# Designs tried in a protein design run: peptides against a protein of PDB entry 8YVU. Part 39

Target 1, 39 residues: chain A of PDB entry 8YVU
Amino acid sequence: PQLCYILDAILFLYGIVLTLLYCRLKIQVRKAAITSYEK
Target 2, 160 residues: chain B of PDB entry 8YVU
Amino acid sequence: TWLTVLKKEQEFLGVTQILTAMICLCFGTVVCSVLDISHIEGDIFSSFKAGYPFWGAIFFSISGMLSIISERRNATYLVRGSLGANTASSIAGGTGITILIINLKKSLAYIHIHSCQKFFETKCFMASFSTEIVVMMLFLTILGLGSAVSLTICGAGEEL

## One batch from the design tools (peptide; aimed at target 1 Y5, target 2 C26)

Design b2_p19_8_s1 (made by RFdiffusion4, then SolubleMPNN; from b2_p19_8, 12 letters changed)
Fold by OpenDDE base, seed 3:
Structure b2_p19_8_s1 (fold): chain B 39 residues (1-39), chain C 160 residues (1-160), chain D 39 residues (1-39), chain A 19 residues (1-19)
Amino acid sequence: as target 1 above (39 residues)
Amino acid sequence: as target 2 above (160 residues)
Amino acid sequence: as target 1 above (39 residues)
Amino acid sequence: DLYVILFAKLLKLLEDFMK
């Protein structure tokens, strides 16, 4: 049971990190699209 | 092509928000149906007494739906509406997190005070169950908040 | 205790889905970068 | 029943997103 809670915390943290990375990647894609449109 | 990808991402965030809202609503409904919260001693179910699973779920659901509709129809008025809804949902999520943390602290304190060694004792079982549900709801609320904030940022970026 | 395991399953699934989406997005970014370089 | 319908719609949307 204690291991389950630890796993929850790890998975939760992983989810947050992935969400942030995904957002950053999305922003990069948007910037790239804007740059390509201006050319 | 990139705009379509971004729209898909926004829709995904909206779906995630709706899903989170639905799960929270389901948990709230189940707990309210199975347990008589009004007769439970202490503030173990303070989040439920505050009605967070219900109003929070409603706010997140509306925000998610508006976000999806806004992205699909690509109308300026819908974008503004979605931004407003996402902002409101973000605030609601933050409030919900606060309520859930308070509930969690109370539940944990209750478990420690009563030295709950036997899981099957009624009071200890209720406290443990509440703690588990609150933790689940807390995670869901954080996920919902993350999606709402992300959608808000995306919407704000489109207005600029 | 059972709820903890359910949460683990949900978080795990969410993590997998996000990872797949991130990978897809990363591939798209790479393709866009290649296309912009050829122009 | 309403919850089931909403859940089904959500699942369909998720499926569409995964495609």
Scores: peptide ipSAE 0.503, ipTM 0.821, DockQ to the pose 0.096
OpenDDE base, seeds 1, 2, 4, 5: peptide ipSAE 0.452, 0.448, 0.461, 0.458; ipTM 0.797, 0.791, 0.799, 0.802; seeds 4, 5 fail the geometry check

Design b2_p19_8_s2 (made by RFdiffusion4, then SolubleMPNN; from b2_p19_8, 13 letters changed)
Fold by OpenDDE base, seed 3:
Structure b2_p19_8_s2 (fold): chain B 39 residues (1-39), chain C 160 residues (1-160), chain D 39 residues (1-39), chain A 19 residues (1-19)
Amino acid sequence: as target 1 above (39 residues)
Amino acid sequence: as target 2 above (160 residues)
Amino acid sequence: as target 1 above (39 residues)
Amino acid sequence: DLYLTLFAKLLSLLLEFMK
């Protein structure tokens, strides 16, 4: 039971980190697209 | 195009938000149907008494739907509406997190006070069940808030 | 206890989905960068 | 039943985004 809660915390943290990374990557794609459009 | 990718991502965030809202609503409905919260100590199910699973789910659902519609139709009025809805959903999510944290603290305190060693005792079972549900709802609310904030930032970027 | 395992399953699925999306987005960024380099 | 239908639709949408 305690292991389950620990796993929940780890998976939750992983989800948050992945979401942030995804957002950062999305911003990078946007910046790249804008730069490509200006050229 | 990059716009298509961005729209797809925004729609995904919107769908995630709606899904989170639906799950929260389902949990709220199940808890209310199975348990009579009025006969239980109010501190254990404070989030449910506050109606968060219901109004929070509504806000997140509306925000998510508006976000999806806004991205699909790409109309200025829909973008503004989505931005407003996402902002409101973000505020609602923050409030929900606060309520859930308070509920969690009370539930944990209850378990500690009663020295719950036997899971099958009615009071201990209810407290444990409440804590588990609150933790699940807390995680879902954080996910929903994250999606709402992301959509808000995206919408704000489109308006500027 | 059972709810904890259900949460683990949901978080696990969410993590997998986000990972796949991240990978796809990363591939798209790479393709966009290559296309921009060729122009 | 309505909730299940809505949930099913949402899951379908999520699956579509996963593809």
Scores: peptide ipSAE 0.510, ipTM 0.820, DockQ to the pose 0.110
OpenDDE base, seeds 1, 2, 4, 5: peptide ipSAE 0.505, 0.496, 0.496, 0.504; ipTM 0.822, 0.815, 0.820, 0.821

Design b2_p19_8_s3 (made by RFdiffusion4, then SolubleMPNN; from b2_p19_8, 12 letters changed)
Fold by OpenDDE base, seed 3:
Structure b2_p19_8_s3 (fold): chain B 39 residues (1-39), chain C 160 residues (1-160), chain D 39 residues (1-39), chain A 19 residues (1-19)
Amino acid sequence: as target 1 above (39 residues)
Amino acid sequence: as target 2 above (160 residues)
Amino acid sequence: as target 1 above (39 residues)
Amino acid sequence: SLYIELFAKLFNLLLEFMK
């Protein structure tokens, strides 16, 4: 049971980190698209 | 092409919100149906007593649906509506997190005070069950909040 | 305890999905960068 | 039944997004 909770915490943190990275990447894609359009 | 990709991402976030809302609603419904929360001693189910699974689910569902509709129809009024709904959902999510954390603390305190070594004892079982459910709901709420915030940022960017 | 395992499964699936999406997005960014360089 | 149908729709939409 304790291991399960630890795993939950790890997976949760992983999910948050991935979400943040995904958001950052998405912003980068948007910026790249805007720059490409302005050229 | 990029705009299409971004729209797909927003739709995904909206779906995630709706899914989170549905799961929360399901958990709320199940708990309320199986357990008589009103007769349970203590504040182990404070989040349920506050009705968070229900109103939170409604807010997230509305936010998600509006986001999806806004993206599909590309109407200015829908974009604003979606932004407002997502903002409201974000606030609701934050409030929900707070409620769930409080509930979790109470549940853990209850378990500690009663030295729940026997899982099958009614009070200990209920406290443990509450803790598990609250943790699950907390995670779901955080996911929903993340989606709502993301959609809010996207919507704000489109209005600028 | 069983709920913990269910949560683990959900979080795990979520993590996998996010990872796949992130990979796809990263590939798109790379493609966009290449196309921008060729222009 | 309504919840299940709604969930199914959402799940399908999610799957479609993952494609």
Scores: peptide ipSAE 0.496, ipTM 0.812, DockQ to the pose 0.101
OpenDDE base, seeds 1, 2, 4, 5: peptide ipSAE 0.473, 0.452, 0.456, 0.461; ipTM 0.796, 0.803, 0.791, 0.815

Design b2_p19_8_s4 (made by RFdiffusion4, then SolubleMPNN; from b2_p19_8, 14 letters changed)
Fold by OpenDDE base, seed 4:
Structure b2_p19_8_s4 (fold): chain B 39 residues (1-39), chain C 160 residues (1-160), chain D 39 residues (1-39), chain A 19 residues (1-19)
Amino acid sequence: as target 1 above (39 residues)
Amino acid sequence: as target 2 above (160 residues)
Amino acid sequence: as target 1 above (39 residues)
Amino acid sequence: NLYVTLFSKLLSLLLSFMS
């Protein structure tokens, strides 16, 4: 049971990190799309 | 800018892989220190007996380190080395997943056979603990494998 | 206790989905970057 | 000690990526 909570914490942290990275990448894709449209 | 982002992503994946490996090693060492797996019947800790937490963690650590070094130095020979290491780590991860699944099945079977309703009993507690640890290691191994595969794809892309 | 395992499963699935989405997005960014470089 | 050091370095690197 305690190990389950530890796993939850790790997975939660991983999820947060991935979400942040995804958001950053999404912003980059949008910027790239805008740049390609202007060319 | 794009190359910088990709480099940061590769480094992050490498760090994640190494971290996963370290966590696996920690779990392995904890289990080995707390429990004498050699005297446990029923192959509940078969993955530990096979030494997966150790060799798997080593492979993932090496792969992650090589990936980080390769990305930082941007040398062709290092990229190839990293690709090879990541490929090896991916294979190791797949093998590890297989071993862990087998171990999980054995642990679950043990729990079912003994009808472990009382978790405070030593045997049932050990089986449950093994199951929990194996599940955690399985998740970590999947994460490591994902990282290794991602790094392999990135490395292959750099060689083209 | 069972809720913890359910949470683990959800978080794990979320992690996998995010990883796949991140990979796809990364590929898109790479394609966009290549296209912008060729222009 | 080596594991702790490595873990600390990895944690620092992860925190750096999160920032």
Scores: peptide ipSAE 0.491, ipTM 0.814, DockQ to the pose 0.096
OpenDDE base, seeds 1, 2, 3, 5: peptide ipSAE 0.490, 0.483, 0.488, 0.487; ipTM 0.816, 0.806, 0.807, 0.811

## One batch from the design tools (peptide; aimed at target 1 T19 V29 R30)

Design b2_p20_1 (made by RFdiffusion4)
Pose (drawn by RFdiffusion4):
Structure b2_p20_1 (pose): chain A 39 residues (1-39), chain B 160 residues (1-160), chain C 29 residues (1-29), chain P 20 residues (1-20)
Amino acid sequence: as target 1 above (39 residues)
Amino acid sequence: as target 2 above (160 residues)
Amino acid sequence: CYILDAILFLYGIVLTLLYCRLKIQVRKA
Amino acid sequence: ASILSQISFLLFLAFFFLFF
């Protein structure tokens, strides 16, 4: 009954999860590009 | 096989360390700049007053930088420094967790007894704001500390 | 406030859809 | 390189969403 930031609290978790998943995907794709471009 | 997986998966832990260090500065500067932290009737601030946002800001940042640079450049003396910075950051997080827990204990002791019936917007909006902010910081610090301990245990993997 | 939260509430849907598309594309690669 | 540029752009947008 006192909404706004209570619903806005889970959105910070949503932002943290996405900002970490994109970093993990970028590092993984960079490693895969390095391993595939050597030969 | 746990050691190989932890070794090959290393610099993302530095990414999340440095993300913690960077986001800790924004909260610490905004909270310590918007209003004085020594004239609170409920003395709600028990973590920002102790320097915790500025105690592990350029502390987690150096451990994340060393861990990122470790796989980028395999320097002779950087490997030794990375383990020390990881274990010092594990101790700093261990202290931060308990100071944040006693901050939650005091904030709940203030809001709990006759200070404000039901939710906020009666007399102490800052008390609920500080409680939510400290809870978010505690969760983010648990996330950072878990990765710092995992990197500390992964980095040795050998005698000395 | 509430509507401001709603404007940034669907940004996550599109961001996760493009993230899944990138995942499937990289899996194909 | 194209996939990395797309990921980097979406990561920048994800950081923008995190800060707002």

Design b2_p20_1_s1 (made by RFdiffusion4, then SolubleMPNN; from b2_p20_1, 12 letters changed)
Fold by OpenDDE base, seed 2:
Order: sequence, then C-alpha cells, then structure tokens
Structure b2_p20_1_s1 (fold): chain B 39 residues (1-39), chain C 160 residues (1-160), chain D 39 residues (1-39), chain A 20 residues (1-20)
Amino acid sequence: as target 1 above (39 residues)
Amino acid sequence: as target 2 above (160 residues)
Amino acid sequence: as target 1 above (39 residues)
Amino acid sequence: SSILEELDLLGKLALEFLLK
C-alpha cells in the first residue's frame, strides 16, 4: 500500500509536468501562427 | 508522418529507456539488499530470482545509450548498432513482461490462498510488497518496451 | 489499497496520452516555424 | 561515483531535450 501511494505521487507529478509543458508548447504554436498570419 | 515524429523524438525515447532501466535496476538492487529472496517461500519474487531487474536494465540501458549516440553522431554504423540493440531490448522487454505477469499471478494466488486480511503478518506483507513492486516494474517495462519499439521502428525507417 | 492501484492505472494512461499529445504539438510548432521562415 | 556521474549525464541530457 505504501509503494502504491509513492507510485501515485510520482505519476501525479509526471502528469503535472507534462501538462505544463503541453501548455507552453500550445502557447508557442499560437504565437508562431499569429506571427505567420501577420506576414 | 508517424515515422518523422518518432525520428524527432528518438533522443527522448532513448533517455526514457535509460531512465526506465535505471529505475528498474534501482528497484532490483534495493529489493536484493533488503530482502533475502532465497528464504522467501514460494515464487512471489520469481522475477527477481530470474534476475530480470538486472539483465533487463542492462539491455534497456545499452539500447537507450546506443540510440542517443546514434542520433547525435548520425553515423551509419551507429544506426545499425542502435537498431540491433533496440530490437534486443524489445525482445527483453517482452520477456520481462511475461515474467512479471507470471510473478504477479503467483503473488495474487498466494494472497488468496492465505486469505491475507492482516497486512502486518510477515508473509502477507511480503506478498503485498512483491505485488506492488511487480506492478511498478510492469509499468516501467511497458514504458521501456514502448520506447524500444519506437526506436526500432525509427531506426528501421532510416535504413529504408 | 484497491483504489490506489486503480488510480495508478488511470495516471499511467494519462501520462501516456499526454506524452503523445506533447509530441504531436511539438511537431506542429516545428511546422509552423518552418512555414514562418519560408515566408 | 560512477552512478552519480551517469545520473548527472542523464539529467543534463533530459534538460537539453526539454529545452530544445
């Protein structure tokens, strides 16, 4: 049971980090698209 | 195309494979250091007795390292070597999954036979601990296999 | 204890899905950057 | 020491990949 909770914590942290990275990439795509449109 | 995606993420997949291997190795060494597997009755730690955390970690580490080196140096001989290593790692991963599933089944059967209602009993604790570690290793092995297969496909695509 | 294992499975699947989405988004960023450079 | 060096290398590689 304790190991299960440790795994949950690791997976949860991994999920949060990936979500943040995904959001940052999404913002970059949007910025690139806007720059391309203004040209 | 999916091949171009895999090629671009080859280094990431290699790093993930190495990380997975290192985690598996760490778990293997910790379990071997803390528990005397030879004195544990049954096949609860069959995957550890088979040495899977060690040889599996070695295969994944070598595969991941070769993949990263191949991507960075972009040498033809390294690409072929990486492809071979990734293929070997994929086979090792598949074998590891099989061993882990068998171990998991045995551990679950042990828990059911002994009707482990009290976790604090030594046998029940060991069985539960084994099942948890096996599940963790199974997830890591699946991740490693996924990375190895992806790298293999990427390498095969470069050879075509 | 059983709920912990279920949570682990859900978080694991979530991590895989996010990784795939991240890779796809990264490709989109690169495509957008190339298109912007060619203009 | 070798394990720590390997972990450091892996960490640097991961960081380079994330910042790429």
Scores: peptide ipSAE 0.460, ipTM 0.802, DockQ to the pose 0.054
OpenDDE base, seeds 1, 3, 4, 5: peptide ipSAE 0.450, 0.437, 0.438, 0.448; ipTM 0.801, 0.790, 0.798, 0.796

Design b2_p20_1_s2 (made by RFdiffusion4, then SolubleMPNN; from b2_p20_1, 12 letters changed)
Fold by OpenDDE base, seed 3:
Parts: sequence; structure tokens; C-alpha cells
Structure b2_p20_1_s2 (fold): chain B 39 residues (1-39), chain C 160 residues (1-160), chain D 39 residues (1-39), chain A 20 residues (1-20)
Amino acid sequence: as target 1 above (39 residues)
Amino acid sequence: as target 2 above (160 residues)
Amino acid sequence: as target 1 above (39 residues)
Amino acid sequence: SEVLEQLDQLLLLALDFLLN
């Protein structure tokens, strides 16, 4: 019961962090593509 | 191309938003159908009384659909419309989070006041169930808000 | 109690999916970087 | 039933996105 809620919190935090990392990676890909297009 | 990748990501975010909206709507409908909120003492289901699962789900669904359509058709007017819809959905999500937090606090307070040691007591069961549903809805609304904000940023970047 | 476990399952699945997507995106970034270096 | 069908379609769309 209590462990389930703790697990929910951890998994939720993990999901948020992964989403942010994914967004950052996406931005990096965009920047790389723009730089490649300008060359 | 990076544009195709971005397009796929926008579609994914839109689908996630729609899915979140549908789940919220389903939970709202199920709770309203199973529980008579009008007869429940206190504000344990204040978020449901406010109709947040319904209007919030509608806003998120519209935002997600507009985002997908905008990305698929690549029309300037649709991009602006999607940006507006995503902004509106973000505001709605923030409001929903606030309502859900208030509901959660009330539910927790109710559980503490009644010293719910017996889970099978009707009042304690309802309070616990409400708390669980509110927490789930809170997580879903946060996910929806995240998707809406992401889509808004993507849309703003395209206009810029 | 049961809802907590359902939420755990959903969040766990979401985390796995995001991890896979992140890995795929990372591989794509690496491929793009290699292609840019060869040009 | 209609809501469930829509949910299934959405799930299929999500799966397609994940696989593609």
C-alpha cells in the first residue's frame, strides 16, 4: 500500500525526467540540423 | 529530416494529450456513474462537482486534435489555431491541477479527521477512493499540461 | 489500493516506452553526426 | 462501447507511433 504510492511517485518523477531529456535531445537534433543546413 | 522528426514528436504529444483527455473523461464518467456525488458529505469530490474531468478533457482533446491537424496540413492558420488551443489547454490544465490539489487536501483532511482505521467503512472507503482517483487525475493532468506546453513551445518556435 | 497498482503499471509502461524512444532518438543523433562528419 | 472503441483506436495509434 504505502510502497505502491512511493513507487508511483518515483515512476512519475522518472517519466518527467525522461520527457525533459527527450525534449533536450530533440532540441539538440534541431540545432544540429540547422547547422548542417547552413553549411 | 529534423522537420519530420519534429512532426512525429508533435503528433506523439498530440496523441498523448488526447489519450490523457480520454482517460480523464473516462474516469470522470465512471466516478459520476458509480458514485452519487450529491449525497457525499463534504468536498471530497470537489473536482468532480466542478466538472473538471469533463471540461478539462474536452479542452485537452481539442488541443491535441488541433495540434495533430495543424502538423498534418502545415497551414499557417492552423498553426496559430493550434497555438491558441494549446495555450488555452495549458491554462485549463493549470486550473485543473489547482482544483485537484484542493480536493486532495480536503480528502486527506477528511481521512485524518475520521481516523479511518477500517477501510471497509463506507465513509472511509469513499474518502480513500476519492483520494486515489484525485491523485490519478492529478498525474494525468500534469502529463496533459506537459504535452500542451511542449506543443505550445513547438508552435511558437514555428511562428518564430 | 488497486488503483495504485494500475497507476504503477501505466507509469511503468510509459517509462519503458519513453526510454525506447529516447534510445532511438539518440541513435538517430549519432547517425546524423557521423553523416555530418563525413561531409 | 463507443468510448471503449475510441480508446482502442487511440491505443492503436499510439502503438503505431511507437513502432514506427
Scores: peptide ipSAE 0.491, ipTM 0.807, DockQ to the pose 0.055
OpenDDE base, seeds 1, 2, 4, 5: peptide ipSAE 0.475, 0.444, 0.472, 0.483; ipTM 0.808, 0.782, 0.809, 0.809

Design b2_p20_1_s3 (made by RFdiffusion4, then SolubleMPNN; from b2_p20_1, 14 letters changed)
Fold by OpenDDE base, seed 5:
Structure b2_p20_1_s3 (fold): chain B 39 residues (1-39), chain C 160 residues (1-160), chain D 39 residues (1-39), chain A 20 residues (1-20)
Amino acid sequence: as target 1 above (39 residues)
Amino acid sequence: as target 2 above (160 residues)
Amino acid sequence: as target 1 above (39 residues)
Amino acid sequence: SEVLEQLDLLGLLALELLLL
């Protein structure tokens, strides 16, 4: 049971990091699309 | 700029592999220090008896290190070496997953056979503890495999 | 304890899905960058 | 960026520990 909570904490942290990276990447894609439209 | 971002992502994946490997080693050492696996009856710790936490951690560590070194030095031979190491790590990860699944099945079967309603029995506690550790190791192995495969695809893309 | 394992499964699935989405988005960014370089 | 830098540093430290 305690190990499960530790795993939850690790997975939660990993999920947060991935979400932040995904958001950053999504913003980059949007910026690239805008730049491509202006060309 | 995009190549730099991709390189940074490769480094991140490499670090993730190393971290996964270190966690696997830590769990392996803790289990070996707390429990004498040789005195445990049955195949509840078959993955540990097979030495998976050790060799798996070594493979993932080497793969991660080679990926980071290859990215930093930007040498063709290092890229090939990293690709080879990542491929080997992917195979090792797949094998590890198989071993862990087998161990998990054995542990679950043991719990079912003994009808471990009394959590305070030493055997039931050990089986439960083993199951928890095996599940954690399985998740870590899947994460390591995912990173190794990702690095392999990235490395293959650089060779083309 | 059972809730913890369920949470682990959900977080794990979420992590896999996010990883796949991140990879797809990364590939899209790469393709967009290549297309922008060829212009 | 800081987390990525820290991860890079941790990776470097791990590499150094493995190479020693």
Scores: peptide ipSAE 0.489, ipTM 0.809, DockQ to the pose 0.069
OpenDDE base, seeds 1, 2, 3, 4: peptide ipSAE 0.483, 0.472, 0.514, 0.479; ipTM 0.800, 0.797, 0.816, 0.811; seeds 1, 3 fail the geometry check

Design b2_p20_1_s4 (made by RFdiffusion4, then SolubleMPNN; from b2_p20_1, 13 letters changed)
Fold by OpenDDE base, seed 3:
Structure b2_p20_1_s4 (fold): chain B 39 residues (1-39), chain C 160 residues (1-160), chain D 39 residues (1-39), chain A 20 residues (1-20)
Amino acid sequence: as target 1 above (39 residues)
Amino acid sequence: as target 2 above (160 residues)
Amino acid sequence: as target 1 above (39 residues)
Amino acid sequence: DKILEELDALGLLALDFLLK
C-alpha cells in the first residue's frame, strides 16, 4: 500500500513535467511558425 | 500549421478538463451514494460537505466546453468567454485544492487519534477511504487547474 | 488500497498519452525545421 | 446512465483527438 502511494506521487510528478514540456514545445512551434511567416 | 497545432492542444486541454470534471463528479456521486456523510463523525468528508465535487466539476466542465467551442468557431466573443470561464475555473481549482488539503489534514488527524491498526474497523475504514478519495480528488483538481491555467494563457495570448 | 491502484492506472495511462503526444509534436517540430531549411 | 453517456462521449472525443 505504501508503494502504491509512492507510485502515485511519481506518476503525478511525471504527468506535470510532461505537461510543462509539452507546453514549452508548443510555444517553440508557435515561435517557429511566426518567424517563418514573417520571412 | 502552428495555429492548427495550437488548436489541437487547446482542444486536448479542454477535453482533459472536462474529463477531470466528470471524474470528480463521478467520485462525488459515488461517495454520496455509498456513504451517508451526515452521519459520519468528524470532518473527514469536509470537501464533500462543501459540495466541491459538484461545483468544481461544473466550473471545469463549463471552462473546458467553452474552450473547445471557442477554438472551433474562432469567434472573438467566444474567446473572451473562454478566457473568463478558464479564469473562474482556475480560481475554483485553487479553492478546491485548499478545501481538499484541509480535508486531508482532518482525515489524517482522525486516523492518528483513533490509532487505526485494524483496517476493517468501520471508523478506520471510513477515514482511510476518505483519505484515498481526497488524494485522488486533489490530483484531479491539480490536473484540472493546470489545464485551466494553460487554456487561460493561450486565450490571453490570442487576445494580445 | 484499491483506489490507489486505480489512480495508478489512470495516471499511467495519462502519462503514456502525453508521451505519445509529445513525441508527435517533437516530430512535427523537426519536420517544420527541415522544411524551413530547404527554403 | 447520463453520466456514463457523457463519459463515453468524452472518451470518444479524446480518442478522436488522439487519432487526429
Scores: peptide ipSAE 0.509, ipTM 0.826, DockQ to the pose 0.054
OpenDDE base, seeds 1, 2, 4, 5: peptide ipSAE 0.478, 0.451, 0.494, 0.488; ipTM 0.808, 0.796, 0.816, 0.809

Design b2_p20_2 (made by RFdiffusion4)
Pose (drawn by RFdiffusion4):
Structure b2_p20_2 (pose): chain A 39 residues (1-39), chain B 160 residues (1-160), chain C 29 residues (1-29), chain P 20 residues (1-20)
Amino acid sequence: as target 1 above (39 residues)
Amino acid sequence: as target 2 above (160 residues)
Amino acid sequence: CYILDAILFLYGIVLTLLYCRLKIQVRKA
Amino acid sequence: AYHEALKQATILLVFALVFL
């Protein structure tokens, strides 16, 4: 009954999860590009 | 086979360490700049007053930089420094967890007994704001400490 | 406030959809 | 294909940081 930031608290978790998943994907794709471009 | 997986997967731990160090500065500067932290009737601030946002800000940052540079450049003396910075960050996080837990204990002792019936917006909105902020910081610090301990245990993997 | 939260509430849907598309594309690669 | 995907993932990371 006192909403706004209670619903806005899980959005910070949503932001953290996305901003870590994109970093993991970028590092993984950079490693895959390095391993595939050597030969 | 745990050691190989932890070794190959290393610099993302430095990414989340440096994300913790960067996001700790913003909170710390905003909380220590908006209002004085020594004239609180409930003495709610028990973590920002102890320097915790500025105690592990350029502390986690140097462990994350060392861990990122370790796979980028395999320096002779950088491997030794990376383990020390990881274990010092593990101790700093261990202390930060218990100081943040006693901050939650005091904030709940303030808001629990006759200070404010039901939710906030009666007399102590700052108390609920500080409680939510410290809870978010505690969760983020747990996330950072888990990765710092994983990197500390992964980095040795050998005698000395 | 509430509407401001709603404007950035669907930004996550599109961001996750593009993230899944990138994942499927990289899996095809 | 991997360089195009890396560029796309970098751009999407900037959007996730802005969202954060």

Design b2_p20_2_s1 (made by RFdiffusion4, then SolubleMPNN; from b2_p20_2, 9 letters changed)
Fold by OpenDDE base, seed 4:
Structure b2_p20_2_s1 (fold): chain B 39 residues (1-39), chain C 160 residues (1-160), chain D 39 residues (1-39), chain A 20 residues (1-20)
Amino acid sequence: as target 1 above (39 residues)
Amino acid sequence: as target 2 above (160 residues)
Amino acid sequence: as target 1 above (39 residues)
Amino acid sequence: SYEELLKQIEELLKKALEFL
């Protein structure tokens, strides 16, 4: 049972990191799209 | 540039692959140090008996390292090497997943046969522990495979 | 313990979905960059 | 070099930790 909680913590952390990376990437895509539209 | 972003992503994937490999290796070594798998009756630790945590971790580590090196040097020979290593790691990951699924089925069957209601019994504890470790290793292997496949696709895209 | 395993499954699924979304977003960014370069 | 790769991994880990 403790290993399960450790795994949950790792997966949760991984999910948070991926979410942050995804958000950053999405913002970059939006910025790139805006820049492309202005050209 | 977009290429720079992609390069950073490849590096991230490579690092993720290496980390996954290291974690898998750590789990393998811990299990091997705590349990004498050779003397355990049944196939509860079949994945460990097959040495998957070790060779799988090695393949993923090599693939991740080669991917990082290939990304950094941007040399054609390194790109090919990385692609080959990532392909090999993807195959290894797929094989590992298969082994882990088989092990998981055996572990679950063992738990069912022994009617493990009390976790304090050594056999039930071992089966439960094995199941937990196998699940963790399965997740890690899937993550490693995902990273290796992603790197393979990126490498193939660079060669085209 | 059952809740832990359920959480593991949810977090794992979330991780897979995020990875797929990240890949799709990356492909979209690549397409946008190529389109911007052709203009 | 292998050492350079290790340093790069460490730097990546540091950046990942900073990102967290």
Scores: peptide ipSAE 0.421, ipTM 0.801, DockQ to the pose 0.065
OpenDDE base, seeds 1, 2, 3, 5: peptide ipSAE 0.398, 0.395, 0.421, 0.415; ipTM 0.784, 0.776, 0.798, 0.800

Design b2_p20_2_s2 (made by RFdiffusion4, then SolubleMPNN; from b2_p20_2, 11 letters changed)
Fold by OpenDDE base, seed 4:
Structure b2_p20_2_s2 (fold): chain B 39 residues (1-39), chain C 160 residues (1-160), chain D 39 residues (1-39), chain A 20 residues (1-20)
Amino acid sequence: as target 1 above (39 residues)
Amino acid sequence: as target 2 above (160 residues)
Amino acid sequence: as target 1 above (39 residues)
Amino acid sequence: SYLELLEQIERLLELARQFL
């Protein structure tokens, strides 16, 4: 049971990090799209 | 800009791979320190007997490191090396997953055979603990494989 | 304990899905960058 | 032995840290 909670914590942290990275990537895509539209 | 973003992503993937490897090693060491796997009856710890936490973690660590180095130095020979290492790590990860699945099946079979109603029984506790660890290792291995494959694809894309 | 395992499964699935989405987004970004370079 | 393997892993980790 303790290992399960540790795994949950790790997976949760990983999920948060991935979400942040995904958001950053999405913002970059939007910026790239805007820049491409202005050209 | 895109190349720099990709580089940052590769570095992140490499770090993730290294972390996964380290966690796998930690689990391997903990299990080996707490349990004498050689004297445990049955195949509950078959993945550990096969040494997967060790060699798998080594492969993942090497691939992650090479990926980071390749990204930083941006040299053709390093890119090829990273690609090779990531490919090897991907193969190792796949093999590891297979071993872990086999171990998981054996552990589950053991739990079923012993009708583990009492969690506090030593055998049942060990089987449950083994199952939990194997599941954790399986998740970590899948994560490592995912990172290695991602890095392999990125490296292959850089060579093209 | 059962809830923990369920949470682990959900978080793991979420991680896989996010990874796939991230890969797809990355591919889209690459395609967009290539298209922008060819313009 | 397990200890020897652990030591080898530690050495490899140290080497890896030097390359990073």
Scores: peptide ipSAE 0.433, ipTM 0.803, DockQ to the pose 0.022
OpenDDE base, seeds 1, 2, 3, 5: peptide ipSAE 0.454, 0.426, 0.428, 0.413; ipTM 0.806, 0.801, 0.802, 0.794; seed 1 fails the geometry check

